# Peptides against a protein of PDB entry 9GMZ: the designs that were tried, part 284

Target 1, 343 residues: chain A of PDB entry 9GMZ
Amino acid sequence: TGFPLELLTRPATERLAYFENYTVAHPRLKEVYEILMRTIAEPAGASFIFVYGASGVGKTTLRLRVEQKLTELALPKLESDRARVPVVGIEAIAPESRYFNWKEYYTRALITLEEPLIDHKFDYGVRGISRDNFGKINVESKVVAPALRRALENALIHRHPDVFFVDEAQHFGKVASGYKLQDQLDCLKSLANMTGILHCLLGTYELLTFRNLSGQLSRRSVDIHFRRYCADSPEDVQAFKSVLLTFQQHLPLAETPNLVDHWEYFYERTLGCIGTLKDWLKRVLSDALDREATTITLKDLQKRALSVAQCQKMFKEIQEGERQLSETEADVQNLRSALGLGA

## One batch from the design tools (peptide; made by RFdiffusion4, then SolubleMPNN)

Design b2_p27_3_s2 (from b2_p27_3, 14 letters changed)
Fold by OpenDDE base, seed 4:
Structure b2_p27_3_s2 (fold): chain B 343 residues (1-343), chain A 27 residues (1-27)
Amino acid sequence: as target 1 above (343 residues)
Amino acid sequence: SSAAAEEQKKIEELAKEIEEETKKLEE
């Protein structure tokens, strides 16, 4: 098991693209994928799903795989219902200003909902929104945010996706005041309620601050923690080593590098985050292919590793997020005990 | 050591499971 050996005779670009497109279905990704897919299929009156975890844990990979699967599952229905979009996914942009740009958010969401394959012209009910001959939405600069919101509400109702994904959703929280954050939550809640569309927000542990501000979302939200692998867990270490072994087998090089023997170094520089690991290996593979190298060495790895200072910063952010979750779990246990419910 | 060999076997088994699950996610 490994990469197709014919890749060794292919251009460096194809070899790199193979590895870029290769998704390791590691245990934590599988677990979260299964929970997320089940929750989307059976939301049980939930309007929101929160998926939170470390930067580089693999949230974007999770989203893309769920989007792919939902699209595949919808294909038979899409032949009969050409108006339907099975899933929509956007990435939230970090605001350049102190204010989240709702106009840009609504515009991007509309553009994503109106993929070229949709034959049906939809009247957005808003002047200055047009569709080109390729099905791409054009939004005129004169269209205001409230009009774009109405257009998005109408589009979501008409296209009826099973879920609306917002990646990097912690960027909603980068607002200078807690009041503005609440207003943003209320805006998203209103959009979900008005459309009846399930929203999935994926983000870092900063998303917890956003979640905790909305006591009303708690009744209509499902929480999914995308955990990293922890070095204090023998099972997690074994899983991390198995991921290294899998990547080792899927690096399209003439000689298979021994990544597993360097697992501690990989762990030190990825903090157990598989996305960070994959991106590191992509950079190293690219360098190796550019040199027409037969394998990857420890020196090649060291050249493209995150600095210790970067890892320390990321680890501090992870520890704070994990601490907040642990405190929340303890609070639930304390509440149960106080209610006379057994532990 | 026998323990290292057992760990290596577990890693290889889990890597096979990952490969199988990877194929299912690509289908």
Scores: peptide ipSAE 0.451, ipTM 0.917, DockQ to the pose 0.854
Fold by OpenDDE base, seed 3:
Structure b2_p27_3_s2 (fold): chain B 343 residues (1-343), chain A 27 residues (1-27)
Amino acid sequence: as target 1 above (343 residues)
Amino acid sequence: SSAAAEEQKKIEELAKEIEEETKKLEE
C-alpha cells in the first residue's frame, strides 16, 4: 500500500512532511537495528558499541528509530520513575580548534539529558549550573570542564539511560596527535566506567581508528558495520531496486514516477547509501511540489543530484574504510591460523 | 524476457517485505 491518496488534496508542506517522516526498513537497516537493540538489551559487560559506515548510509535514521523504540519500551516504567531517561542522544561537534572541546561536549550532553520534562529537579552539586523557569539547564561560562564532567557523571547515574548515543563520533578523532586521541578515548572509557552507562558511538569509517588505538576498549566494545549496498552483489542490487520501488510508492504525487528504471543513475549518485538517496528524493519532491508538478522526471533528478566529483570523493573514503575492514578480517584469520584454530 | 519478469517479481516481493518490516518498526 503506497502513500494515503488523501495527501494529494493536502498542502505541499503536509505532503513533504509525510515523505520526510517515512522510514524505509531496508534489509541493512533492519539487520543493524536488530543487532543494536539486542546489544543494548544484553551488553554482556560491554561499555561501548561502535556503529560505523559510509556517510549517508542511514546511521542517524537508525539512531532515531532505536531512540523511539527504547522510549516506547520504557514508558510503563517512566510513569513510576520520573527521574529516569530511557535514552540520550547527542551529536559530536567538529572542533573549530585543533583540540576537542570537552567543556562544550559535557555542556551539550547535560542540556540534552535534562531537556525532557523531568519534574524532578536534580541538584548537580556544581555552582553555576541552574535550571531556568522552563526546566532547561543553564551553564555559566565560569564552570570548568572537570566540574561539568562530574555533573554529567552524576546526571547519567541519576537518570540511568539504557544507552548514551554519540552521533558523528569521528569528530573525537580530529586531534593533532595520536597521544591526544588516546587521552580522549581514556576520558570516554572513564565516563562509561564511572557511570555504568553503555555508550554507542556512531560515525564514519574514521571510527576504526578508535577501535585500533585501545586494546582495552576492544575487550569491552561491540562493533557493528552498517554496510552500503554493493553493485557487485546481485542480492544488494535487488534490495536497492526494492528500496527505489518502495520510495516510488510513497512519493505523494498524482502520477507515480518510475524510479526503478533509473536504478543505475541512482546508484551512481548515492553509492548504495539509502540516506543519501532519501535526501536526494526529498529535494526533488520539494521542487516538484513547489511547481505543482504531477510527477518527477529524470531532468528533475539531475538538477538535485550530487556532482560526479562529490561522488568520486565519497567513494574514495568508502573504499578506504572497506579496505581497512577487509584487512582486519584477514588479520583475524591469520591470528586464528596462528593459534591453531581452523581458518 | 522471462528472466526480467522473474527479477521484477522478486523486487516486488522484497518491497512487500520491506513494507511489512516498516510497519513493525512503527509499532
Scores: peptide ipSAE 0.453, ipTM 0.919, DockQ to the pose 0.886
Fold by OpenDDE base, seed 1:
Structure b2_p27_3_s2 (fold): chain B 343 residues (1-343), chain A 27 residues (1-27)
Amino acid sequence: as target 1 above (343 residues)
Amino acid sequence: SSAAAEEQKKIEELAKEIEEETKKLEE
């Protein structure tokens, strides 16, 4: 079934909001969602989950859907335990400097933990952390990063979320030296160990560098690869065309555009990444609604497409990530062979 | 071609499955 036909008589803002809020549960999203939900329910002594994949594959969509589902599943328990937060999710900010801003990270994490429970006062035991007249957490400029860390540790222990999500987690790696990256990982590991809270780091293939830096993290981590659709797989091409058909049916336009016939052009400019596809279609839909257009044309698509140079850069980053994973699989096989474990 | 018709049918079946799974994620 397509979009609700009554949307055709609604304002452009409502039509755009419908498409923005519409999540396509494509096969790769479903697979990763099921693995992630199972791993959160049964972490088996893991302290970290790494979810890595191409930029625009749909990691943020995955996070938001898991956060929603964990919140819904926790509602009956939250009636009895009013101190508990079911899930917490933040996005890591790219540092303006060569140094990751831990003070900002801890502040944002504290704010996010307390937003759902604005009426539930918690004393962090740290001077210079207060609530404003609206119940929002205010952190004074004089509060140092170690004090904010201790406040976050106490808050995480008290609120006991099932998982702590950090989106765009590759930004922890933007420190100018490998030593500083190790220090960042040791800080995250210490936070997870001190609180007993499962951490899920979502990011690009740059997260693979985190996996390799600590043999101790490897023993307590679960890896989830969020794959793109590959044009060399007939099954992946069929799935990608099915996603195009689904989006085609859910564009609130008077005439249904034929997206499936242009699947090769969509693949060329998205590299099989469904998040990139959705963002592209959202921009094109916005332009069509602003012009009161009845449909979307190939010319409308071309105006909002990523440039060939952008696609080439993104493709090189994907190929490097996929290569590193393939090398890791080969290294595992070589290790098994060297141990006398059959292939 | 018969092959193109079979591919189109598979695409439509997968699109229907995606729509059903989308509804389950919203429930």
Scores: peptide ipSAE 0.451, ipTM 0.917, DockQ to the pose 0.871
Fold by OpenDDE base, seed 2:
Structure b2_p27_3_s2 (fold): chain B 343 residues (1-343), chain A 27 residues (1-27)
Amino acid sequence: as target 1 above (343 residues)
Amino acid sequence: SSAAAEEQKKIEELAKEIEEETKKLEE
């Protein structure tokens, strides 16, 4: 069933908001969601979950849906334990400097952990961290990174989330020349170990560089590859066309556009990334609503498409990530063969 | 073609499944 037909009589803002809020539970999203939820429920001694995949594959959508579900599942327990936060999600910021800004990271994490709606005031034991009258955390500029870390450790222990999400986690890898990426990893590992909180790092294939640096993390990490749809797989093409069909049914326009007939063009300009597809359709829908158009045309799509040069750059980054994963799989097979275990 | 009709049917079936799974994620 498509969008509610009543939306056609609603303002453009409501029509756009409907599509913006609509999440397509496409097969890859469902698969990764189920794996992630299971891993969070039963981490089996893992301290880290790595979720990696192409930019625009839908990692943020995955995170938000998992956060929603974990919050829902925790509600009965939160009534009895007002100190508990079920889940924490932050986005890592790209450093302006050559170094990852841990002070900013800790500050943002603390602010996110301490939503104003949490009645239970926690003393962080750190001077210069206060709550205003509205319960909002204020961190004074004089508070140093080691003190903020201790405050975050204490907050994570006290709030005891089932998982701590860090989106855009490839930004931890942005270290100046000569500094060890290992030191950043050891810092995160120490935070996870000291708090006992499972960390889920979501990011691009640049996370693989971070993963490969620590043979010790391999024993305490779960890896989840959020794959794009591949045009060389008939099943993936079918799934991608089904996603297009679903989106065309949920575009609140008077005439249903035929997106499926243009699947190759959509694939060319999204590389099989559903987040990229949704963002594209959102832009095109916004333009159509502004013009009071009855439908979306190919010309409307072309106007808001990523350039071929952008797609080529994105595709190169994807190919490098997929290559690194394939090499790792081949190395495992070679090791197994060398050990006499067979392929 | 019969093959195109079968493909279209499979696409529609999977789109229905996606819609059902979408509803479950919104509940």
Scores: peptide ipSAE 0.445, ipTM 0.916, DockQ to the pose 0.868

Design b2_p27_3_s3 (from b2_p27_3, 13 letters changed)
Fold by OpenDDE base, seed 1:
Structure b2_p27_3_s3 (fold): chain B 343 residues (1-343), chain A 27 residues (1-27)
Amino acid sequence: as target 1 above (343 residues)
Amino acid sequence: MEKKEEEEKKIKELAKEIEKETKELEE
């Protein structure tokens, strides 16, 4: 089983779109998906879920698949409750300054929450928030961050999503001082508490810093580690090769390229991150389609590969994150031993 | 030779599972 053979007669744009929309349900993605879906269904008093892992591991793909499934599961309830939104997802933007732009965050959250053609106009109780003739929310420049927060709180209470997703959430941590990071955490905690809405923060290993800053957040948070595939694990290597085989079968080319034979080169340039792998193959496929090529060669792969210097930098960031997790696990074991609970 | 063939068989089996799970995630 592979791509629909009819795609070979279709325009390059349709062939590329097929591959872009194709999601490989690789073992690590499925595992994290099942844990996340279960945790959203039964949060057990948690206010936060933290999903952390390497850049390019596939966190955005995970979010989009969970959003799709939550929307599907909510359809029967949405027929009776037209005010309800099943899920809302935003991406956090890196601050241009030393300060996180809360005004922009609240504005984007409000826009995303109201983008569904919700027939019911909601009054946010805030002057300077209006809908245009197309139903799009417009926020006047005079509206201040505290007013936007109140509008978002009211909207979240009224729409009552099962979860609020924030992708690239490490950008909350990119502030110049530890006190500002604490203030940001307190703001998020207050928003979750005031609305009763479960928040899921997806990001890099920089999210681990949030665990250390608030012992109260730790008690109300569930942590999910989205691991990469590791070359030192035979099982992970087999899974990674199986992902390569799956992508090989779903590249809409006349001749199936042999990706599996080059697995070491793919691993070297992706560090076991499937999102990085998919993005690389997408770029190479686009180039091949533009040239009307029948297949992909090693030279085509090399032209679009990350540089060795980029891979070395990414690998150092991954190793530091994995080290911090291992140290935290060791600290928990040491604490248990010191308490007489056994290892 | 045998170990490589067994590994190739395992990879093909895992790829079929991934395809099945991908379909289940799209339904």
Scores: peptide ipSAE 0.409, ipTM 0.896, DockQ to the pose 0.888
Fold by OpenDDE base, seed 3:
Structure b2_p27_3_s3 (fold): chain B 343 residues (1-343), chain A 27 residues (1-27)
Amino acid sequence: as target 1 above (343 residues)
Amino acid sequence: MEKKEEEEKKIKELAKEIEKETKELEE
C-alpha cells in the first residue's frame, strides 16, 4: 500500500515530512539490523561492535531504528529504574586540528547522557560540572579532559545504557601519528572496560584502518559490514529495483512517477547506497512540491543528482574499502589453510 | 517477453515483502 491519499490535500511541509520520516526496510538494512540487535542483546564478552560501510549506505538510519527499538523495549524497566537510559548515541566530530579533541567528545557524551527529561540529578563528583534550572549540563571551560572522562565513566555506570553509539567514528582515525591513534584506541577500550558498557562505532571504510591498528580490540570486537547493492549481482539489482518501486509508491504526488524504468541512472548516481538515494529523492520531492508539480520527471532528477565527479570519487573510496575487506577475508582463509583447519 | 514479466513479478513480490518488513519495524 502506498502513501495515505489524504496527504495530497495536505500542505507541502506535511507531504515532505511524511517522505522524510518514511524508512524503507530494504533487505541489507533488515539483515544488519537483526545482526546488530542480536549482538547488543548477547554481546558474548565483546566490548565493541564495528559497523562499517559506504557513505550514504544507511548507517544513521540503522542507528536511529535500533535506538527507537531499544527505547521501546526498555520502557517497562524505566518505570522502576528512573536513573536508567536505554541507549546513548553521539556523532564524532572531525577534528579541527591534527589531534582528536577528547575534551569535546567527553562533554558531548555527558550532555547526551543527561538529557533534561531525566528527573534524577546525579552528582558527577567533578567541580565545574553543573545543571542549570532546566536540567541541562553546563561544563565550565576550566574542566580538564581527565576529569570529564571520570564524570563520563560515572554517568555511564549510573545510567547503564545497553549500548553507546558513536556515529561517524572514522573521525577517531584522523590523527597526525599512528602512535596517537593507538593511544586513542586504548583510551576507548579502557572506557568500555571501566564502565562495562558495549560501544558501537559506526563509520565509513576509513574505520577499518582504525580497527586494524589494534590487535587487542579485535579480540573483543564484533564486525558488521553494511554492504551496498552491487550491479554485478542479479539479486542485488532486483533488490535495488524493489526499493525504487517502494519509494515510487511512497512519494506523496498526484501522479506516481516511474522510478524503476530509470534504475540504471539511479544506480550510477547512488552507487547502490539507499541513504544517498533517499536524500536525492527528498531534494527532488521538495522541488516538485515547491512548484506544485503533479509528478517527478527525469529532468527534475538530473537537477539534483550528484555530479559524475562526485560519484567517481565516492566509488574509488568504496572500491578501496571493499578491496581491504576482501584481502582480510583471504588472509583468514590462508591462515586457516596454513593451520590445517581447511577453508 | 516472459523473462521481463517474470522479473517484474519478482520485483513486485520483493517490494511487498519490504512493505511488510517496514511495518514490522514500526511496530
Scores: peptide ipSAE 0.423, ipTM 0.902, DockQ to the pose 0.887
Fold by OpenDDE base, seed 2:
Formats: sequence, structure tokens, C-alpha cells
Structure b2_p27_3_s3 (fold): chain B 343 residues (1-343), chain A 27 residues (1-27)
Amino acid sequence: as target 1 above (343 residues)
Amino acid sequence: MEKKEEEEKKIKELAKEIEKETKELEE
């Protein structure tokens, strides 16, 4: 069923908010969601989950839906364990220098773990970490990264989340030297091992470089590839068209736009990434609502489309990531052949 | 003609499935 027809009489802000909050459970999102939820429930001794895929594929949407579901599932237990936090999610910040800012990472993680709604005051055992009258954590500038790490370790042990999410985790890999990248991996491993908390790193295909540097991580990690829809797959094209059909039904406009007939143009400018598609449609919807338009036209779409140059850049990054994965599959086949195992 | 109609039918079926799954993720 499409959008609630009552929205047509509502303010533009409410109509836009409806579409913004609307999540299409497209086949790839559902598949990755199910795998991720299962892996979090039964990590089988894994300390890490890597979720990688194209920019704009929908990784943040996936994270938020998993966080919502884990929170919902934990609610009955949270009544008895007021110290518990079901899930923690942060975004890694791009380093301004050749070094990852661990102090900022630990500070953000602590702030996220210590939401004001948590009645149970925890002593971090670290001087210069306090709570204000609203329960918000304050970290003094004098607190050093090793002390913040200990505070985070203690907080993670005490709060015992089912998973710790790090979005944009490719930013851990943005280091000037391979040695420093290994040290960062070892820091994350140590944090996961010391706390016993499962870490889920979500990122672009640049995360593969980070993953591949540690042959020891591969033994304790689960990999989830969040694929885009590919135009060379008839099934993926059908799924992409079905997503367009779903979005056109959920655009709160008086006349349903025909997005499906323009599927090739949508594919050209999104590369099969549904997050990119949603963001594009959101911009176009906003423009249409501002004009009190009854529908969206191809000209409206063209005004808010990514440039061909942006799409070409994004496509090169995707192709390099997909190539690295295909090489890994070929390496597995070569290894199997070299071991005398059949292809 | 038949292949296009069959494709359109399949797209509509998939869209209904997506709508169902979307609702299940919101509940």
C-alpha cells in the first residue's frame, strides 16, 4: 500500500519527514540484515564482523535497523539489568592527520555508551571523566588516550552490549604506513578481546585493505558483503525496478510519478545503490514540495542527479572493491587447486 | 508483449514483498 493519503493535506515538512523515515526493505538489505542479526546472536567465537559495500548502498540504514531490533529484543532484560546497554553505535571520524584520533574515538564511544537515560551511574575509575546534572558524560581535555581506553573497556564490560558498531570504519585504514595500520588493528583486537564485546565494522571497500592486513583477524571475523544491484543480473534489475516501484508509491505527491520507466537513468546515477537513490529522491521531493508540485518530472530528477563525473568516480571505487573480492575468490580456488582439492 | 507483462507482474510481486518486509521491520 502506498503512503497515507492524509499526507497530501499535511505540511511539506511532514510529507518530507514521512519519506525520510520510510525504509525500503529491499532484498539485499533484508539478506544482509538477516545474516547480521544471526551473526550477532551466534558469533561462534568471532570478535569482529566486517560489513563492506559501496558508498550509498545503505550500510547506515542497516545499522540503524539492527540497533532498533536489538534494542527492542533487549527491553524485557533491561528492566532487570539497568546497567545494560543492548547496542552501541558510533561513526569513525576521518583523521585530520596521518594518525587516527584514538582519543576522539574513545571519547565518542564513552559519550554514546553513557546516554543520559541510563540511571546507573558508573565510575570509570578515570580522573577527568564526570557526568553533568543531566547525566551527560564530560571528558576533560587532560585525559590521555590510554586512560580513555581503560574507561571504555570498563564501560563496555559493565554495559555489556550485544554488539559495538563502528560506521565509516574505513577511516581506521586512512593511515600513512602499513605498520601503523596493523597497530590500529591490534588496538581494536585488544579492545574486543579485553571486553568480550563483538565489534561490527561497517565501511566502504577500503575496509578490505584493513581486513586483509591481518591474517589473524580472518580467523576471528565474519565477513558480510553488502552488494549493490548489478545491471548485468536480470534478478538484480528486477529487484532495482521493484524498489523504484516501492519508492514511487511512497512519495507523498498527488500524482504518482512513473520512476520505473526511467530505471536505466536511475541506475546510471546511483550505480544500483539504494541509499544514493533514496537521497536523490529526497532532494527531488523537497524541491517538488517547495513548488507545491503534483508530481516529479524527469527534469526535476535531472536537476538533483549526481554528475556523470561523480558517478564515474564512485564506479571506479566500486570496481576496485569488487575486483579485490573476486581476486580473493580466485585466490581461494588457486589455493584449493594447489592443495589438490577440486575446484 | 507477454515478456514485458510478465516482467511487470514480477516487479509488482517483488514490490509487494518489499512492502510486507518493510512493515515487518517497522513492527
Scores: peptide ipSAE 0.415, ipTM 0.899, DockQ to the pose 0.868
Fold by OpenDDE base, seed 4:
Structure b2_p27_3_s3 (fold): chain B 343 residues (1-343), chain A 27 residues (1-27)
Amino acid sequence: as target 1 above (343 residues)
Amino acid sequence: MEKKEEEEKKIKELAKEIEKETKELEE
């Protein structure tokens, strides 16, 4: 099974869009998806879910697929409860300034939560928040962060999403010298507690530093490690090759490229991160379509590969994150052993 | 040769499973 052959007669834009929208349900994605969906359905008193993993592992893809599924599952209820939003997802922006911009965060959250399709105008109780003629939320520049927070709290309570997603959540950790990262955690914790809404923070391994600072969050959090594929695991190598095989079948080209034969090169330049792989293949596909090429060559791949220096940097960040997790696992085992519970 | 063929078979089987799971994730 591969791409629809009819795509070969379609414009390059449609061919590219097909591949961009194609999500490979690779084993790690499926595993994390199932854990996340179950945790959202039955949070068991958790207020937070932390999903952490390497940059480019596929966290954003995971989020979007969960958002889609939660929306689909909520459709029957949304017919009866027009005020409800099933899910809200935002991406945390890296602050241009040394400070995390909470005003921008709350504004983006409000804008995302208040889709135009919601007929019920909610009064946020905050002057300077309105809907435009198109139903989009407009936040006046004069509205201060504490007021936006109250508006978001009220909106979250009223719309009652099953989960609030924050992608790239490691950016909460980027506070200027003098602000405590703890204050950011306390702010998020307060938002979750005040609204009763489950928060899912997705991020890099930098999110672990953020998670570990709050002993109170640890008691009310579920951790999900979105692992990359590791070359030292034969099973992971087989899975990675299977993903390459799947992608090569879904590249809308006249001749199926042999990606699997180059698996080591793909692994070297993606570190087992499927998001990085997909983005690489998108760039290469775009170039191939622009040239009206029938296939992709190794030279085409090399032209769009991450540099060795970029891969080395990414690998160091991954190794540090994996090390921190292994230490935490060892600490748990040591605690269990000390308690006489066994490993 | 046999080990490589077995690996190729496993990769193809897993790829078919991925395709199935992908379809189920889109439905």
Scores: peptide ipSAE 0.419, ipTM 0.900, DockQ to the pose 0.865

